# Designs tried in a protein design run: peptides against a protein of PDB entry 7Q4I. Part 180

Target 1, 281 residues: chain A of PDB entry 7Q4I
Amino acid sequence: HENSTIAERLYSEVRVLCWIMTNPSNHQKKARHVKRTWGKRCNKLIFMSSAKDDELDAVALPVGEGRNNLWGKTKEAYKYIYEHHINDADWFLKADDDTYTIVENMRYMLYPYSPETPVYFGCKFKPYVKQGYMSGGAGYVLSREAVRRFVVEALPNPKLCKSDNSGAEDVEIGKCLQNVNVLAGDSRDSNGRGRFFPFVPEHHLIPSHTDKKFWYWQYIFYKTDEGLDCCSDNAISFHYVSPNQMYVLDYLIYHLRPYGIINTPDALPNKLAVGELMPEI

## One batch from the design tools (peptide; made by RFdiffusion4, then SolubleMPNN)

Design b2_p25_1_s2 (from b2_p25_1, 13 letters changed)
Fold by OpenDDE base, seed 5:
Structure b2_p25_1_s2 (fold): chain B 281 residues (1-281), chain A 25 residues (1-25)
Amino acid sequence: as target 1 above (281 residues)
Amino acid sequence: KEESKKIYEKAEKMEEERDKEEKEE
């Protein structure tokens, strides 16, 4: 028996629409496993594809398939969300079909923020965009106001947002969002530990698993340590998670319990005013 | 090891593609 009262409260107060980047070849291989695991904890779950799938709840976007069309898919996905779902949630998460997300931890991070604040969160990278941008693979979450600004102000203006479908999806949305004054938030916890991760837990938790020359260490906006200090106890996402690993993570996080250990959640922080951010650590 | 290697290889390719696309602009 679990006491989920606080999680249920946050489910109602911090509504999250999750959209999953996928393609028709991955509907059965990957996307359905998102739907069967962490995706069921979103307030709304939509799969963005090039083909409709009513069993999956996949939307056919007017885009081609392939890596060169990821930016095109992201633009069309947010247009679709704005047109059909902008009031269905307060926050709008992009994830890949191999991203795993602990939605409760995301709601906890987002709780103090107003959805009318033009902000987005994720694993912040420093190149190409002055304020930084969020890693596409780790997933990133936009406030309702950020989605509005992206779709209504940025996308229609070629000077603010790239009209072509080419370019790195996460960099391009980062440029567009910066150009409409959507802030790249700090997703770190109170100890300065990251919450969004562009790799599997093993790659972040095991010291010296990567060479110090690995691009990630040059791309991260905030300095982070390796090992257990890499990751918040309230981590939100991991990337390159296989379908089998999604079920393992679901079991470990939501079912496996050490007998006699009672986790008491911390008190919720005070809510911020519109436009206010948490102090950077 | 092999799965981890494939993940890193995929991640390195994504970075190379990103760097190429952003430098051509």
Scores: peptide ipSAE 0.322, ipTM 0.864, DockQ to the pose 0.829
Fold by OpenDDE base, seed 1:
Structure b2_p25_1_s2 (fold): chain B 281 residues (1-281), chain A 25 residues (1-25)
Amino acid sequence: as target 1 above (281 residues)
Amino acid sequence: KEESKKIYEKAEKMEEERDKEEKEE
């Protein structure tokens, strides 16, 4: 028997709209597997594409396909969300069609924060943006106020936000958000372990899997270790997850149980005031 | 091993493209 009472409470109190970055060639190959796995645990799930797909619930944004259009697609996706869905959720997650997300762990991280606080969370990187920016592949989550500031204050002003559709999507949104005083939050747990991951679990969990010259070690905003101490017990996301691995992760996380082990959840933290953040570790 | 290698190659390529785009601005 399972007790989901606290998860059900957080589902109601910490409402998450998930939008998935995809394209028409990936609707059947990738995106439908998100819909069949972790995406069903979002309060609302939308696929952002260049073509409509009624089976997937995909929106056709007025953008072209290709890497040079990812920033354009992100701008149009958040415009669409602001126009149609800003009151449907408190938090707005961007993920790729090969990102896997444990939405309950994200709700737990977000619970103390007001959605009226101008903040966003993800895997924080150092380059190009003074406060840092969040990795696009690991996924990042904006508060309702962050979405409002992005769409209403940043996007209409070419001095605050790039008008062109070129550039690295995650860097460009990071610049825009900084320019409207949206804070790049710390997503680490109380032990200083990360929650958003730009690679598969294997690449983070296995020590010495990468050379120390690998760009990731220079890009990470917070120092992290490899091995079992790399990752929070309440990890939120992993990237480059294949469609088959999504079903495996769904089984391992939500169905497979070691008999006789009961996890008692920690007490919920106190709620923060509007504009208040948890101290950085 | 082969899948892992493809992931790293993809990630490295994405970062090289990012670095190029952001340095040209």
Scores: peptide ipSAE 0.307, ipTM 0.859, DockQ to the pose 0.832
Fold by OpenDDE base, seed 4:
Structure b2_p25_1_s2 (fold): chain B 281 residues (1-281), chain A 25 residues (1-25)
Amino acid sequence: as target 1 above (281 residues)
Amino acid sequence: KEESKKIYEKAEKMEEERDKEEKEE
């Protein structure tokens, strides 16, 4: 028997809308498996596509497919969310159809923050954006106020936000959010360990799996070590997770238990005031 | 091993494409 009382509380108090970046070719191959695994733990789950799929709950955005349209799709996705769903959640997660997310760990990270605080979280990268931006693949989560500022203040102003659909999706949203004073939060835990990961667990957990020249080490905003210290015990996301690996992760995280080990959750932190951030570690 | 290699190759390609898109601006 599990005691989910705190998780249930956080499910109610830290409402998350998850939108999944997908395309029609991936509805059955990838997106369906998100819906059948971690996506069930979102308060609301929407698949953003170029074609409607009623079985998937996919929305047809007025955008083309391909990488050159990802920024366009992100803009239209957040417009759609703002118009139809801004009050359905407190936080708005973008993930890919090959991102796996531990939503409870995200709620735990977000719990102290006000949704009215203009902030977003993810795997912070340092290039192109002064405050940094969040890796698109690792997924990133906007506060309700961040979504409002993005859609209402940034998107209508070509000086604040790129009107064209070209450019790297995560960089472009990062530029727009910076221009409307949405803060790029620190998603690290109290030990300085990351929570959002742009690769699979194996690539982060296994030391020397990557060359030190790998772009990731130049892009990360916060220095992070490889190995067991790579990752928070409360890690939130991993990217490049295959459909099969999603079910494996679901089993390992939510079903597999070592007999006789009972974990007591840490106490919830104090809630922050509007505009207040946790101190950087 | 092969799957991990494919992921890294994909990730490298993704970053090269990103770098092109952002440097062309």
Scores: peptide ipSAE 0.305, ipTM 0.857, DockQ to the pose 0.793; fails the geometry check
Fold by OpenDDE base, seed 3:
Structure b2_p25_1_s2 (fold): chain B 281 residues (1-281), chain A 25 residues (1-25)
Amino acid sequence: as target 1 above (281 residues)
Amino acid sequence: KEESKKIYEKAEKMEEERDKEEKEE
């Protein structure tokens, strides 16, 4: 027996549309397992592909399936969302078909923010974009206003947003969003711990698992620690999660409980005004 | 160890590809 009253409240007040980047070869291998695990906790779940799949709820976008088309697919996905689903949610998450997301923790992070604030969140990287950009693999979430600005103001203007489908999708959307004054938010918790992660939990939690020369340490926008201090108790996402590991994470997070330990949730913060951000830590 | 190594190798390769794409622009 679980008390989900606060989670149910946030499900209603912080509506999230999740779109999953996938392809036809991954519908059964990966995307189906997202649908059967964390994706069921989104208010709306859509799989963005090049082929329609009615069992999966996959949309066929007018793009090719090469790696060089990921940016094209991201543009068409947000165009599709804006046209058909802009009022179905307040926040719009991009994730990969090997990203795992704790949607309740994302709703908690987003709760104080207005969907009309031009902001997006994720694992912030520092290269290429002055304000930073969000790692594509860790997943990133746009406010409704951020989606509007991206689709209506950025995409139609080749000076603001790349017209070609080539380039790193996360860098390219980061450039476009900066050019329309969508703010790259800080997703860290009150202790300065990250919430969006571009790798599996093991790679973040185990100290010295990576060489200090590993690119990640040069890309992170905020300083992060290794070990248990790497990650918020309210962590939102992990990347390179296998289908089997998704079920393990679903079990560990939502089913496995240490007997006699009851977590009391923190009080919800005050809501921010439109355009207001949480203070930087 | 082998799965972890494969993830790192995949991540390194993806970043090399990203760096190449962004430098060719």
Scores: peptide ipSAE 0.301, ipTM 0.855, DockQ to the pose 0.796

Design b2_p25_1_s3 (from b2_p25_1, 12 letters changed)
Fold by OpenDDE base, seed 5:
Structure b2_p25_1_s3 (fold): chain B 281 residues (1-281), chain A 25 residues (1-25)
Amino acid sequence: as target 1 above (281 residues)
Amino acid sequence: SEESEKIYKEAEEIEKERDEEEKKE
């Protein structure tokens, strides 16, 4: 028997709309496995595509396919969310169709924040954007106010937000959000451990898996250690997760239990005022 | 693993593309 009372409370109090970046070729190969695993734990799940799929709940956005259109797809996805779903959630997660997300851990991180605070969270990178930007692959979550500012204030203004559909999706949204004073939050836990990860668990957990010259170590905004200290016990996301690995992770996280070990959740932090952030660690 | 190498290569290509795009601006 599992006691989910706190998770159920957070499901109601910290409402998350998850939108999944996908394409028609990945509807069956990848996206359906998101829907069958972690995506079922979102309050709302939408697949953003170029073709409609009623079985998947995929939306056909007015964009082309390919890497050069990812920024265009992100803009149209948030426009669609703002028009149809802005009141369906408090927080709006972008993830890829090969991102795995522990939504309960995200709700725990988000709980103290007001959705009216102009903030977003993810794996923060330091290049190109002064405050940093969130890695696209790790997934990133906007507050309702951040979505409003992005769609209403940034997107209509070519001086604030790139009108073309070209460019690195995560960098471009990071520039737009900075230009409308949406804050790049700190996703780290109280021990300074990251929660959003642009790679699979193995790549973060295994020391010396990458050379110190690997771009990731130069891009991360916050210094992180290798090994078990890399990752929060309340980690939120991993990227490059295969469909099979999604089911493995779903089993390991939600079903597999060591007999006789009872994990008691920490107390929820105090709620912050509108515009207030958690202290930097 | 071959899969890990593929992931790293893909990630390196993505970052290279980003660096090239951001240097053109």
Scores: peptide ipSAE 0.246, ipTM 0.831, DockQ to the pose 0.852
Fold by OpenDDE base, seed 2:
Structure b2_p25_1_s3 (fold): chain B 281 residues (1-281), chain A 25 residues (1-25)
Amino acid sequence: as target 1 above (281 residues)
Amino acid sequence: SEESEKIYKEAEEIEKERDEEEKKE
């Protein structure tokens, strides 16, 4: 029998709404597998699409499909969340229908922060946005206050937030959030290891999998290494995870156990005041 | 793997699209 007492406490105290970026062609192919795996560990799970699907709990947003509409879909998704769900959670995760998330590890990272702190977390990239922005594929999580500022202060002002639906979704939200003083948090663990990953575990864990010229090494905001030291023991997300790999990860993380090894969780950190961040490492 | 190559190609395409969009602004 597993002792889930701390995880159950965090499920109650650190409420997460997960919204999944999807489209009608991916409802059965990808999104359904999110719902059957890691998405069931969210406090609320919503699929944001252009078509309604009652089996999936998909919302039809007033947007077109295609890559050129991802920013439009993100704006409408957060508008929908603010209107219908802003009090249903403390934190609001965007993920893709091929992102895998360990929600318990995200709750652990978020635990010290107030949801009234204007902050968001993810895999921080350095280009285009002065404070950085969070990689769209790795998924990113906004505090309740960050969602409020985005929807109420940024979106209505074309000087603060792009009115058009074109542009890189993650860069555009990063610009908007910076313009309303939402802070790009540090998601690294106490050892400086990353928690949000824009690729599959294999690409981060295997040394020299990529050359030093690979764009990722120029985009990362914080220096990271390859190999086992790349990744926190409390890693949160991976991207480009196939439907089959989601079930493998669910098995490896939640079911497979080395007999005779007992993991004792670290003590929870002290809660921060509203507006306070953990020191950057 | 073929899957790994697809991931990297997709990532490179996304990056190229970002660079093209940010150069227009």
Scores: peptide ipSAE 0.259, ipTM 0.835, DockQ to the pose 0.771; fails the geometry check
Fold by OpenDDE base, seed 4:
Structure b2_p25_1_s3 (fold): chain B 281 residues (1-281), chain A 25 residues (1-25)
Amino acid sequence: as target 1 above (281 residues)
Amino acid sequence: SEESEKIYKEAEEIEKERDEEEKKE
């Protein structure tokens, strides 16, 4: 018997809309597996595509497909969310159709923050954006106020936000959000361990023969060690997760239990004031 | 693994494209 009382409380108090970036060719191959796994734990789940799919609950955005249109898709996705769903949640997660998310761990991280605080979280990268930006693949979560500022203040102003649909999606939203004073939060836990990961668990947990020249080490905003100390016990996301690995992760995280080990959850932190962030560690 | 190598290669290609785009701005 699992006691889910705290998770149920956080489900009600920290409402998350998850939007999944996908395309028509991936509806059956990838997106449906998100819907069948971690996406069920979102308060609202929407698939953002170029074609409607009633089985998937996919929205047809007025954008083309391909990498050069990802920024266009992100802009239209957040416009759609703002118009139709801004009150359906407190927090708005972007994920890819090969991102896996532990939504309960995200709610735990977000719990102290006001959704009226202009903040967003993810795997913070240091290039191109002074405050940093969040890796697109690891997924990133905006507060309701961050979405409002992005859609209402940034997008209509070509000086604040790129009007063209070209460019790296995650960099471009990072530039726009910085320009409207949305803060790039620190998603690390109290031990300084990361929570959002741009790769699969294996690549973070195992000290790989990755040359120190690997781009990730130059991009990561916060220095993290490789190995067992890489990752929070309350990790939130992993990227490049295959459809089969999503079901494995769902089993390992939510079903597989070591007999006789009972984890007592940490006490919830105090809620922060509007505009207040947790101290950097 | 071959899968891991593929993921890293894909990631490197994505970041290379990003770096090329950001150098044009």
Scores: peptide ipSAE 0.201, ipTM 0.813, DockQ to the pose 0.879
Fold by OpenDDE base, seed 1:
Structure b2_p25_1_s3 (fold): chain B 281 residues (1-281), chain A 25 residues (1-25)
Amino acid sequence: as target 1 above (281 residues)
Amino acid sequence: SEESEKIYKEAEEIEKERDEEEKKE
């Protein structure tokens, strides 16, 4: 018997639309497993593809396939969301078809923020964008106001947002969002631990897994350590998660319990005013 | 662009290594 009362409250008060970036070759291989695992905990789940799939609920965007078109796909995905779904949620998560997300932990992080605050969250990287940008692989979440500003103010203006479909999608959206005064939030917990991860748990949890010259250590906006202190107890996402690992994670997080250990959730923070952010650590 | 492409390549290599490890199990 589980007490889900707080999670149910947050499900209603912090509505999340998850859009999954996929392609037709991955509908059955990857995207279906997102739908069967963590994607079922989103308030709305949409798969953004180049081909329609009614079994998956995949949308055919007017874009080509391949990594060189990811920015084009991201632009069309948010246009589609704004046109059809802007009122279906308060927050809009981008994830890949190999991203795993603990949606309850994301709702907990987002709870104090107004969806009318122009903010977005994810794994913040420091290059190319002054305020930083969010890693595409870790997934990133926009407020409703951030989506509005992106689609209505940034995308129509080539001076604010790149018209071409080329470039790193995460960097390009980060530039566009900065240009319309959408704030790159701090997703770290109260202990300064990260919540969005661009790799699998193993790569973050194992000390000295990577060379200190590994690009990630140069790209992270906030300093993080390797090992058990790398990651929040309320971690939100991991990337490069295989379809099989999604089911393992779903079991470990939602079903496996150590008998006799009861975790009491922390009290919910006070809600912030529109435009207010949590203090940076 | 070159550095982001390098990130994506390195991330792809990590993904490939992992896919190869999963195939060996």
Scores: peptide ipSAE 0.045, ipTM 0.658, DockQ to the pose 0.091; fails the geometry check

Design b2_p25_1_s4 (from b2_p25_1, 13 letters changed)
Fold by OpenDDE base, seed 3:
Structure b2_p25_1_s4 (fold): chain B 281 residues (1-281), chain A 25 residues (1-25)
Amino acid sequence: as target 1 above (281 residues)
Amino acid sequence: SSESEKIYEEAEKIKKETDEEEKKE
């Protein structure tokens, strides 16, 4: 019998609404597999689409489909969340229908922070936005206050937030959030290891002969190492995860155990005051 | 194409290469 007492405590104290970016063609192919795997560990799970699907719990947002509408869909998703669900959670995760998330590790990272702190976390990239922005594929999580500022202060002002639906979704939300003083947090663990990953585990764990010219090394905000030291033992997300790989990851993380190895969780850190961040590493 | 589109295109290329390797097994 697994001792889930700490995970159950964090489930209650660090409430996460997960919204999944999807489309009608992916409801059965991808989104359903999120619902059957990691999405069941969110306090609330909503699929944001252009069509309603009652079996999936998908919402029809007033947006078209295609890559040019991702920013439009993100704006309408957060409006919908603010209108209907802002009190249902403390933290609001965006993920793609091919993102895998270890929600317990995200709750552990978020535990010290107040949801009234204007902050968001993810895989931080350095281009285009002075404080950085969070990679869209790795998923990113906003505090309740960050959602409020985004929807109430940023979105209504074309000077603060792009009014059209074009552009890179993650860059555009990053600009909007910076313009309303939402802080781009550091999601690294105490060893400086990343927690949000814009690729599959294999691409981060295997020292690839990735050309040092690979865009990722120019985009990453924090220096990262390759190999097993790339990734936190408390990693939160991976991207480009196939539906089959979601079930494999769900098995490996939650079911497979090496006999005789007992993992003792670290003590929870002290809670921070409103507006306070963890010390820089 | 914005630099962001190249990021997604390269990532899709890696994904296609991975999917093609998975189809050869």
Scores: peptide ipSAE 0.022, ipTM 0.565, DockQ to the pose 0.066
Fold by OpenDDE base, seed 5:
Structure b2_p25_1_s4 (fold): chain B 281 residues (1-281), chain A 25 residues (1-25)
Amino acid sequence: as target 1 above (281 residues)
Amino acid sequence: SSESEKIYEEAEKIKKETDEEEKKE
């Protein structure tokens, strides 16, 4: 039996609502597999769709389907969360229906932070937004205060937040959050390794797997290496994970163990004050 | 606009290439 005492503590102290971006065509094909794997480790799991599905716990948002409506869906998702669920969690994760998340590693990263700190985390990109923005595919997590500021201060003001539903979802929320002084946090570990990944593990772990001209290297806010040094031992998310790969990752992360190797968790860091961030590395 | 769409399009190409390589094995 694994000693889960620290994970159980963090489950209670670092409450995470996960909302999954999906559509009716993906409820059975993708979203159901999130619910059957990593989504079970969220304190609350909600699927944001255009159609209700009571088996999935999917919400019908008042938005159309298609890539041009992703920003509209994100705005309505956070409005819905603020209205119905703002007190159900401390942190609010957006993920796609092909994002895989190690929720325990996210709780570990978030543990020192106050949910009243206006901050959000993810794979930080440098273009378009001065402080950076978080990649939509890697998933991003807002504090409760960040959600409040987004919904109450940003969304009602067309000067602070785009009223139209068009545009890049991740860029547009990044602009809105910056305009209400929500900080784009550093999600890297103490070794400077990334935790949120916009691709599958293979694309990050294999050196020279991507061309040096690949846009990702121009977009990444923090320098990152390829190979085993690409990724934190406490990595949080990967994107483009197939339904089958979700079950493989669940097996590898939570079931497969090398005999005689016991992982001892590091001590939890000290809690930060409200508005305080971890020192930059 | 078009650049963030290129991010997703290029990532979808990589995904398709990966899915096609997995189908060839």
Scores: peptide ipSAE 0.020, ipTM 0.566, DockQ to the pose 0.114
Fold by OpenDDE base, seed 2:
Structure b2_p25_1_s4 (fold): chain B 281 residues (1-281), chain A 25 residues (1-25)
Amino acid sequence: as target 1 above (281 residues)
Amino acid sequence: SSESEKIYEEAEKIKKETDEEEKKE
């Protein structure tokens, strides 16, 4: 028998709405596998598309398809969330239809923070945005206050937020959020290990898998190592996860157990005041 | 291509290389 009492508590106290970036061609190929795996552990799961799908629970946003419309889709997705769902959750995760997320580990990271704190988390990159921005592929999570500031304060002002639908969606939201004083949080664990990953586990866990000249090492905001020390024991997300790999990860994380090894969870940290962040590591 | 498109293209390339290696095993 598994003891889920702490996970159940966090499910109630740290409510997460997950929205999935998808398109009509991926509803059956990718998005349905998110719904059948990790997406079922969100408090609310919504698929953001250009076409409605009642089986998937997909929303038709007033945007075109293609890479040039990702920023437009992100803006419309957060507008839709603010209008219909801002009170349904405390935290609002963007993920792709090939992102895998361990939602319990995200709730653990978010637990000390107030949802009224203007903060967001993800894999922090250093270029283009002074405080950094969160990688789009790794997924990023906004507090309720961050969503409010983005939709109400940033989006209506072309000086604060790009009105055009062109550009890097993750960079553009990062600029908008900085301009309304939403803080780019540190998602690392107490050992300084990352929790949000823009690649599959293999690419982070295998030492010397990438050349040191690889762009990623120039983009990362925090210094990270390769191998087993790359990744928190409480890692939150991986990107480029195939539909088959989602079921493998679901099995490995939630079902496979080494007999005779019992993991005791760490004590929950104290809750922070509104506007307070965890100390930098 | 936006710099994010380069990130995406490089990561899609890595994904394809990984998927091709997994197909060779």
Scores: peptide ipSAE 0.021, ipTM 0.568, DockQ to the pose 0.113; fails the geometry check
Fold by OpenDDE base, seed 4:
Structure b2_p25_1_s4 (fold): chain B 281 residues (1-281), chain A 25 residues (1-25)
Amino acid sequence: as target 1 above (281 residues)
Amino acid sequence: SSESEKIYEEAEKIKKETDEEEKKE
């Protein structure tokens, strides 16, 4: 019998609202598969769209569709969360409808942090934002205080946050969050391995013949190696995961077990004070 | 705007290249 006692404790103590960036054309093709796989492990799951879907539990945001409106959709999604759901969770994950997330590993990373600490986590990129910003595709998680600062302090001020709906959503939220002193956290494990990944596992695990000129190596905030040392044993997310791969990952992670190998979970770290971060590695 | 679009376009390109390499094995 699997011992889930610590995962159940973390489910109660580290409450996560997951919101999924989607559109009406992807409700059945992509978003439905998130709901049937990893999204069921969120404390609350909401799909942010331009059309309502009662089967999916999708919200119609007052935004247009297309890549040029992703920043507009992100702003309206966090306004909606702040107005209706700010007390329903401690942490607020953005993911795409082709992001896969191991929510238990995210709860483990978040456990020491206060939700009143102005912090957010994800795959940190170095360009455009001095402290870095989190990759949109890998998904990123805001504390409750980070959401409050974003919606209440940043969004109403055109000097702090872009009023136009155009631009890279992940870069623009990263600028807004920096301007209200929300800290770009380090999501790496104690070995310096990444937890949020902007690609599928194969792209990170297999030493790619990718030229050292590949943009990713210029964008990563923390230097990571390729191969088996790329990725934490407690990895949180992967991007560009197909609907079929979501079910494969759900089986491999939660059902497939090597007989006679029992993982003992590490001890939970001490809780940090409000405003305190884990030491950078 | 253009750099973030390139990030996604390059990532989609790598995904296609990987999917094509997996089809050749």
Scores: peptide ipSAE 0.022, ipTM 0.575, DockQ to the pose 0.113

